Peptides against a protein of PDB entry 6FRK. Designs and how they scored, part 100

Target 1, 411 residues: chain A of PDB entry 6FRK
Amino acid sequence: NEEVLNAMLKEVCTALLEADVNIKLVKQLRENVKSAIDLEEMASGLNKRKMIQHAVFKELVKLVDPGVKAWTPTKGKQNVIMFVGLQGSGKTTTCSKLAYYYQRKGWKTCLICADTFRAGAFDQLKQNATKARIPFYGSYTEMDPVIIASEGVEKFKNENFEIIIVDTSGRHKQEDSLFEEMLQVANAIQPDNIVYVMDASIGQACEAQAKAFKDKVDVASVIVTKLDGHAKGGGALSAVAATKSPIIFIGTGEHIDDFEPFKTQPFISKLLGMGDIEGLIDKVNELKLDDNEALIEKLKHGQFTLRDMYEQFQNIMKMGPFSQILGMIPGFGTDFMSKGNEQESMARLKKLMTIMDSMNDQELDSTDGAKVFSKQPGRIQRVARGSGVSTRDVQELLTQYTKFAQMVKKM

## One batch from the design tools (peptide; made by RFdiffusion4, then SolubleMPNN)

Design b2_p15_3_s1 (from b2_p15_3, 5 letters changed)
Fold by OpenDDE base, seed 4:
Structure b2_p15_3_s1 (fold): chain B 411 residues (1-411), chain A 15 residues (1-15)
Amino acid sequence: as target 1 above (411 residues)
Amino acid sequence: DEEFKELEKLLEALM
C-alpha cells in the first residue's frame, strides 16, 4: 500500500513539476497528501486512486488559497488599483482587460499610463483604451511616473471615477530602480490595491519573481496571464505562495474579453486536466443562452448525458474563440488545443456532433451513455457507419464523455 | 504535446 501510494505520488509530483509547480510546493504537497491519507482507510477497499486524487485536489486548493480575502472595489468609491509586473508579463494588456471587465459591469473605469520607460507604452495603452472606449491619462513629455500617476489619479478622482487603474513601468529584469520607482508611485497615489501581473509561461521562475515584487511593494492581489498557451498554470501556485495574495483574475488569450475572475476549483480542475466546468458554466451564463438553468440543475444533481454534451457543443460553437472553450471541457483540453488552428478545432467539434447526430434518443438521454455502448458494442458500429467515421472515433468520443460524466458525478 | 499527453495520462491515472 505504501509503495503504491509512493508510486502514485511520484507520478503526481512529476505531473505538477511539468505543470510548472515549484519543486518546494510539490514536496510540501507530497508530504501533506501523505499526512492526509489514512492508510487504514486505504486498506478498507475504497478506490485508493480516488482518495489520493481527492487529497491532491484538496491540497492544491489550499495552495491557491492564501487565507486572505481578495480585495474588491467598493461601488460609489474611488478605487485606485496599481499594476506592477515585469515587461512582457502582459501587464499593460491586463490593465485594459480589467478596465474593460469593470466597465462592462457598469463601473466608471479609467486607465493611467505611468510607464515612462517603454517607448510607445502610452500609445499602446491609448490604442487599447480607445478601442474599448475607456478613458485614459498619460504623457508623451513627462518622464516622472510619480507625476503622471499622481496627476492622473487626481484628475480621475475629481471626475468621480470608481475604478482608477495605474499601469507602471516594467523592466526585462528585476532592477532595484524599478522597485524604487514602483514604491515611489505607490507612496504618491496610495493605491487601494496593488496587483502583481505574472506571466504563467515563465515556469519555475514564478516564485522568485513574485517574491521579489512582494518584498519591495505591498502586493495584495495577483493576476496570472497567458493561461491560453503552453502554460499549465502551476506558476500561479508559486505566485500565491510567494505573495501570500489571492489570484483575482486570469488572462486566457490576447483579446480584451480573454479575461475572467479567478475561481479556485475550476483552475485546479484545469491544472489537473479535469477541465473547467464552472468556467464553462459562467461563460455559458454570460452569453444568456437558453436552457442554461436546466443544464446547471442537471450538473448539480450529477446528471450528464450525451445530449447535454451535444447541447454544450452547440453553445461552444456560438461562443467564439473555440480552442479556449474546448480547453474548459474535461477530456477535450489537451487534444484540441495542441494540434490545430481554430478551424481544425471547429472541424473536430463538428465531427463529434455528427457522431452524436447518428445516436438514438436512448443513447443520447442515458445518464450512463458509455455503459449503453459498452453493453452493446454493435451500437458503436452503427453510429460509426451512420456518421461516416471510424469505430475508434466513436470510442474516443465515448471516452471523453465518460471522463466528463464522471467529473459531474463527483461534483 | 507529449508532455501534455503524459500529464493528461497522469491526471487520468490519478482519476
Scores: peptide ipSAE 0.000, ipTM 0.297, DockQ to the pose 0.019
Fold by OpenDDE base, seed 1:
Structure b2_p15_3_s1 (fold): chain B 411 residues (1-411), chain A 15 residues (1-15)
Amino acid sequence: as target 1 above (411 residues)
Amino acid sequence: DEEFKELEKLLEALM
């Protein structure tokens, strides 16, 4: 039993390292999982895999929880939020995403560009703010970020703004002058929250970078960016461990809407390749798809038809950035995202829907659609001819449907 | 925890 546990923990530790989880955190997790697993319960015939997965999941949830309540802005107050982070972390883009998020929720939000070091920083912020209709402040002539930040905060306080976001200069980790500048800005504006923005794609470097910021400035919140790329987000665990600060939001793409509140359970599920279930349901609920209750009831009864799958593909096509939604569906994300852009993934769904458009109501509405086709192979040839595809393409669709319908029956 | 288990079941069933 201990050899089996050690073998399974080795596979999990390898997968977590491939997900950019810091090697120290993976070691700590392995020790915590070993201490939490009752070897006697594992001997009693419980599914050893499920037990280890549950223990790993529980310990990953603890690694994402710093034990500190996230700061939240107070309605009708002036809330000053200072952003800090490395150059190229997505900090400036994230300032605009956060401003837009609060603006859409009916907060009076503004942006201040206190990045005097990066050529075109103010132009980039101004372009993003103007597109989103967010009020902004900055200077082309003032070179002191303390003056710009102080004047901008005073201006927007006097205009009764509720969310005042200050973007600062991003530099390399080794510039003590940057940390002094950030401290001078923080002392001048007295922010209610300091947000560290971290790029998930920097992998094992996340811990050492997050620690360098926390050792110099009072980081109270973390935002993780570039979770749309090949980065599985394991660096987020390193940021929480180093900063002792909660992750409050994640950036999931380049668009201003590619930004969501951080949720622990969905993030860990996605990190383990289990999908982002809660984020998928929140996204589906935000779309006000009235048909979701009827689908949930059918799924609770273990009923799933080819029509139900077609309706889900229509819903997915309506949800916007397809890479995000597929990355939220377990098992669809790895095979669909590993080999194409968003347009290729949409073209694949549209091809599957075109195959189903050549099916009849008896085939679409059958609770065992795969068995209808297996009993009468001539149906596969009819559908293939009707949709202009191979009989193999129809069999691949039916194989996907069968896998899906078998899982629904196990619910 | 119950909503998350129902959801985990729902997505294990969407795969």
Scores: peptide ipSAE 0.000, ipTM 0.317, DockQ to the pose 0.022; fails the geometry check
Fold by OpenDDE base, seed 3:
Structure b2_p15_3_s1 (fold): chain B 411 residues (1-411), chain A 15 residues (1-15)
Amino acid sequence: as target 1 above (411 residues)
Amino acid sequence: DEEFKELEKLLEALM
């Protein structure tokens, strides 16, 4: 029994290390799981795998809980949020994402560019802010980030802004001069929250980086970026452990909407390859896919049309990057869609939709659409000509539809 | 749970 436990724990530890979980945290988790599992209960014929998975899950939940309540902005008050982090962490993009998130929730939000070190920092922030219709402040002539931050905060306080986000300079390295500048800015503007932005893709370096920031500035919140890539998110555990600060949001892509409130349970489920069922349900609900209930009802009846497939392709395209959606499904690791495959997959979906746009209602609404085309091959040639594609491309679409419709009939 | 299994199968068939 102990040998079986040790073997299963070795597999879990390997998977967590491959998920960028820090080696110290993995060792600690292994010891905690080993101490939490009663070997006598494992002898009694309980599902050893489920018991170990549950113990691992509980210990991972503890690792993402710093025991500190996340700071939340107060409605009708001025809330100053200072962003800190390395260059390339996605800090500036995350400032815009957070501002846009609060703006969509009906908060009066603004952005301040206090990055005087990076050439074009203000132009980048201005571009992002303008696209999102977010008010912004910065200078092309002032070189002191303290002056810019102070003036910008004062301006937006006087204009009764509720969410005032300050983007600071990022460096490529942990430099004492960066930390002193961040402290000077923090002391001048007195932020209600200091947000550390961390790139999840740095893997085992997450702990050391997060610690270096926390040791120098009063980080109260963490945002983890680049969770859309090959980063399985294990670095987030390292950030919480090092900063003793909660993760408040995650960045899940390059788009301004690729930003989500951090949820512990979905995140750990995803980290373990269990999928993010709750986040998928929330994303489906946020899209107000009222047509999904009607589709689910049709699927329960084994009915699936080319129109239903078209609507599903539209829904998938609305849910965001296809790689993220797939990475939310149990058993579909993020590894299945490289970033190159996502654009290609979206282009493929859009091509399939363009073919269906050349179909008539009889073809789209048939419960056996493939049979409609097989009985009258002239329809394939019409659709191919209408959509500017080959007859082969239409046949490939019908083959995919037939596979779907066969799966739905087996449900 | 049934709706979720339905969505999983739909997504498995898209791949």
Scores: peptide ipSAE 0.000, ipTM 0.345, DockQ to the pose 0.062
Fold by OpenDDE base, seed 5:
Structure b2_p15_3_s1 (fold): chain B 411 residues (1-411), chain A 15 residues (1-15)
Amino acid sequence: as target 1 above (411 residues)
Amino acid sequence: DEEFKELEKLLEALM
């Protein structure tokens, strides 16, 4: 029993480290999971795998919870939100995404470019803001970010803006001069919230970087960017641990709408490669697809067929942006998205649908389609021949289906 | 593959 536990914990620890989770956090999680699992209860014939997965999930949920309530803007007040983060973290893009998010929620939002260091920072912010119809402030001539931030905040306060977002200079190097500049800006504008923007792809460096910002400015919120890429977001755990601040939003692509409120459960599910079924259901519900209620009911009953997967692929193909939705499907996360643009992802989905078009109703409508194929391997060869694909391609589809169907059966 | 092997060695050293 202990050997099985240790083997499963090794697999989980490997998967977490492959997800860029900090090694110290992975070690602590392993110790906490070992302490939370009674080996005697595991002897009672309970699904050992489910118990370990639940214990791991519970400990990961604790790692993303700093025990601090997220700051929320107050309606009818002037809320100043200062953004801090490294160059290339997606900070400027995230300022625009957050402003747009609040604008769509009926807040009077504006953007201030206090990045005087990066050539064209103001032009980039202006372009993004103009496309989103967000009011903006900045200077082409003023080089002091404190002056720009102060003037911009004063202007938008006088105009009764509710959400005033200040973008600051980002640098690649931890320069004391940059941190002093950020502190001077923070002291001048007295922000209601300081948001640290972190790139999920920086891996093990997340802790040290997040700590360096927290040690210099009062970071109260974290936004994690580039969670659409190869980065499984394990660095987000390091940011929470280092900043002791909640993740408030995640960036899930390059589009201004590729931005969502952080949800702990879906994020941990995605981190573990379980997918985000809740986020998929929410996204599917937001898209008002009439056929979704029947699927949601089947999912709630733990029933998922190859036909249900096919219908979901048809629905996904009707939806944009395709990349976000695929990243929510269990087994279609990092490996499926990692190698292709949206067109290649659509071509792969079409290929999977073409494989399923060569299946019969007994195969498609089976609540255990993978078991139907495993019992009669000649079915794989028939489907492969019918769809013009390899037997391997059919096995890969069945493996993806099995991952999804097992997840639905666990809901 | 090399970073992964270093990570495996780090995991093995943590076991």
Scores: peptide ipSAE 0.000, ipTM 0.332, DockQ to the pose 0.010

Design b2_p15_3_s2 (from b2_p15_3, 6 letters changed)
Fold by OpenDDE base, seed 3:
Structure b2_p15_3_s2 (fold): chain B 411 residues (1-411), chain A 15 residues (1-15)
Amino acid sequence: as target 1 above (411 residues)
Amino acid sequence: DEYFKELENLLKALM
């Protein structure tokens, strides 16, 4: 019995290490899980596998909970949010994502570029801000980040902005000069929240980096970026442990919309390969896919048309990167689509949609669309000419549709 | 639960 427990704990520990969870946290989790099970086995004679899974889940939830309530902005007040983090962490992009998130919620948001170290930092922030229609401040001539941050904060306070985001300089390494600059900026602007932005892809280095920032500046919140990549998110546990600060948001891609509030349980479920069903439901609900009820009803009746497939491709494209959607489904590993395969998959979906745009309503709305084309091969040639593709590409689409329609009929 | 299973199956067939 103890050998089986130790073997299962070894597999869990290996999977957590492969998920970039820090070795110290994995050891502590193993000890805590072992102690929890040793206490529960004495009491209940229950299925050991379920007990281990529950104990592991419970201890992972504790690792992402710092026991501190996340800072939240106050509506109708001026909230100054200072961003700190290494260069390449996605800090500047995350400033724009956070500003856009609050703007979409009806907050009066603005961006300040206090990055004087990186050439073109202000142009990059200005470009991102302009695309999102977010007001911005910065200087091409002022080299002191304290002056820029102070002037920008004062300007936007006077203009009654509610969310004032300050992007600071990053460095490639932890440097004392960076930390002194961050302290000077923080002291000058007196931020209501200091957000540490961490790249999840740095793996086992997450703890040491997060600790170095927390030891120098009063980090109150963490944002984890690049959770769309091969990073399984275990570095997020290291950031919470090191900063003793909650994760408030996650960056899930390069788009301005690839940004979501952090949820502990969905994140741990995803980390364990259980999928993020709740986050998928939330994304579906945010998209106001009111047309999904009619589609679900058709699918329940085993009806699936080329139009229904087109609408599903539109929905998939609206949900964001295909890798994120797959990584939310139970049994699809986060590794299933590399970033290269994602652009190719999206290009493939767009190509399939362009072929369907050349179909008529009789072809699109037929419950046996493939049979409509098989009975009249001249339709394939018309659609191929209309969409600028080969007849083979249209046949491949119809073959895919037939596979889908057969799956729906088996449901 | 059926919708997610349908979406999962849809995604499996796109692969």
Scores: peptide ipSAE 0.007, ipTM 0.398, DockQ to the pose 0.062
Fold by OpenDDE base, seed 5:
Structure b2_p15_3_s2 (fold): chain B 411 residues (1-411), chain A 15 residues (1-15)
Amino acid sequence: as target 1 above (411 residues)
Amino acid sequence: DEYFKELENLLKALM
């Protein structure tokens, strides 16, 4: 029993280290899990694997919880949110995502660019803000970030903005002068919340970087970015441990909608490679896909048509960024969505739907759609001409459909 | 659970 426990804990510890979880946290987790299991009288018949997984999950949940309630903006008040973080952390993009998130919720949101160090920082923020129809402030001539931040905050306070987001200069190096600049900005604008933005892809450096920011400014919230890439998000645990501040949001892609409130349970499930089944269920339920019950009932009967596949493609397209959906599915490792693949995957879905738009109801509603096309090859040529694709593209779609319909029949 | 497994497999077949 102890050998099996130690072997499974070794696998979990290896997976957590490969997920960029800090080695100190992994060691602590290992000892906590051992102590928890050694204290639980192994009731005869419990699946030891499930017990270890549950104990690991419970200890990871504790590592993500700093024991501090997340700051929340007050409706009808002026809430100043200062962003801090390294250059390339996604800070500027995250400012726009957060502003857009609150704007969609009916908050009066604005953006201030107090990044005077990076050439084109203001133009980048202005472009993002303009696309999202978010009011913005910045200067092309003022070089003091304290002046820009103060003037921008005053302007938007006078205009009764509720969410005032201040983007600061990101730095590559821990230069004391730059932390002094951040402190001067913080003292001048008196933010209600200081948000540290971290890149999940910096791996084991997350702890040291997060600590360096917390030691200089009163970080009260963390946002983790680039959780769509190869980064499994283990660095987020290090950031929480170092800052003693809650993760409030995660960035899950490059799109302005690739931004979600942090949920502990889904995040830990994803970190362990269990997927986010609950978040996927929540997202499916939010879409009010009334047709899901009818589909589930057809699937239970082993029935799956080309129309049912078309409706699923429509549902996937309604679920928003494909990267977020895939990242919620168990066994889709973060490796499956390299940055370029979302637009290509959506274009591929649209192409498949365009092929199906050229099919007739007899073809779409057949429980054996592939057999309908195999019996009458002239149908493939008709559909290919109607959709402007090759006969090969139609055959590839029918091959995919056949694989899926065979899987449904085996369920 | 079956629906999400199917969606996973559909997405795997599309990629």
Scores: peptide ipSAE 0.008, ipTM 0.432, DockQ to the pose 0.061
Fold by OpenDDE base, seed 4:
Structure b2_p15_3_s2 (fold): chain B 411 residues (1-411), chain A 15 residues (1-15)
Amino acid sequence: as target 1 above (411 residues)
Amino acid sequence: DEYFKELENLLKALM
């Protein structure tokens, strides 16, 4: 039994190392799992694999929990959030993503560019902020990040902004000058939260980097970026361990909406290749709480309309890129959609919705929408003309709908 | 579970 346990733990440890989990954490996890598994219970014929997986899962959950409650902004207050992190970590992009996240939640959000080191940093932030309609501050002439940060924070405090995000300079390496600059900025603006942004793709370097930031600046939150890439996110465990700070959000792509609140259980499930069913549930629930119950009830009765399909397409489009949604479903790898296919898939969804926008209520609300069109082929030609598509495109949509409606009837 | 399976099937058929 101990040999079998050791062999299975070796496989798990290898998989965790391949997932960029720090070697020290993997060692500690192995010891903790061994201590948590009752060898006598393993003798009772329970699925040893499932028991070990559950023990591993439980210990991974503990590794992402620093035992400290995440800082949350207070509504109606001025919350100053300072971002720190290396150049290339996705810090500037993440500032825009966080600002956009809070703006969509109805917070009065703004961005400050205190990155004076990188040429075009302010232009990049301004471009991102303008696209998202987020107010921004920065300078083309001021070289002191302390002055820019202080003036920007004061300006936005006076304008009663609730979320004031300060992007700082990144460096290519951990340099003492970067840390002194960050300390001077932090001392001047007195942030309510300091967010360390870490690139998940740096693998085993995550611990050393996160530690170097925590040793210099009072990091209170972590955001992990580039979890859409080849990085399985094991570096996130290293960041939590080193900073003793919770992960608050994750960056899951290049788009401004490729950003989600961190959830421990879904993240660990994904890390173990179990998929993120809970995160899919939560994303679906965040979109339409009341409409999903009504849909589930219709699905239970084998009813599925073109309108129900349209509403699902709207929900999918709000959930973010298709690759992310698929990567949350167990058995769909993150690689299932190459980056090129994602924009094409979203464009295809939008095209299908545009076709349905040319349908009438009788067509949309029919329990057998395909039969309505098959009985009166002139409807296909009307919809095709109304949406600017071919009759073939409408027939393809109806074929897809028929396939779904048949699946729902078999449930 | 049935809803998510149908959503999965929906996603699979859009691909």
Scores: peptide ipSAE 0.007, ipTM 0.442, DockQ to the pose 0.028
Fold by OpenDDE base, seed 1:
Structure b2_p15_3_s2 (fold): chain B 411 residues (1-411), chain A 15 residues (1-15)
Amino acid sequence: as target 1 above (411 residues)
Amino acid sequence: DEYFKELENLLKALM
């Protein structure tokens, strides 16, 4: 039993290392899981895989929870939020995403560009802010970030803004001069929250970078960016461990709406390749797809037609970036999150819908659509000719439908 | 939960 446990823990540790989880955290997790598993319960014929998976999940949840409540802005007050992070972390983009998130919730939100070091930083912020209709402040002539931040915060306080976001200079290296500048800005504006923005794609470097920021600046919140790429998000665990600060939001793409509140359970489920079922539920509910109740009722009765499958493809196409939806589905790996695969996946869905557009109502509305086609093979040839595809493409669609309809009948 | 599991299975079937 201990050999089986050690073998399975080795596979889990390998998968977590491939997910950019820090080696020290993986080692600690292995020790914690080994201490939490009752070897006697493993001997009793319980599903050893399920027990280890549950223990791993529970210990990963603890690693993402710093035991500190996340700061939340107070409605009707002036909340100053200072952003810190390395250059290229997505900090400036994340400032705009957070401002837009609160604006959509009816908060009076603004942006301040205190990045005087990077040429075009203010133009980039101004472009993003203008596109989102967010008020902004900055200077083309003032070189002191303390002056810009102080003047901008005072201006927006006097105008009764509720969310005042300050973007600061990033650096490529851990330079003491950057941390002194950040401290001077923080001392001048007295922020209610300091947000560290971390790029998930830096992998094993996440711990050292997050620690360097926490040792110099009072980081109270973390935002993780670039979770739309090949980064499996294991660096987020390193950021929490180093900063002892909660993750408050995640960036899931390049669009201003590719930004969501951090949820521990969905994130760990995704990290383990279990998908984000809760986030998929929330996203489906946000779309107000009136047809969901009717579909859920049909599924409860074990009824599923080719028309019901067509309606599901339409719903998937309405859910936004297909890469985000796929990345919420258990067992769709990070390879489906690549931008190249999104267009191809949408093209595949659209091809399947085009095949179904060549079907008649008798074929679409049959509770056993595959049997209708199997009894009359001439229907496959008609549909193939009508949609401009091969008979093989139609047979592949019917095979997929049959697999799904068999799953629905087992519900 | 069952609906989303089936939607998962549908999407897995499509790929």
Scores: peptide ipSAE 0.008, ipTM 0.471, DockQ to the pose 0.060

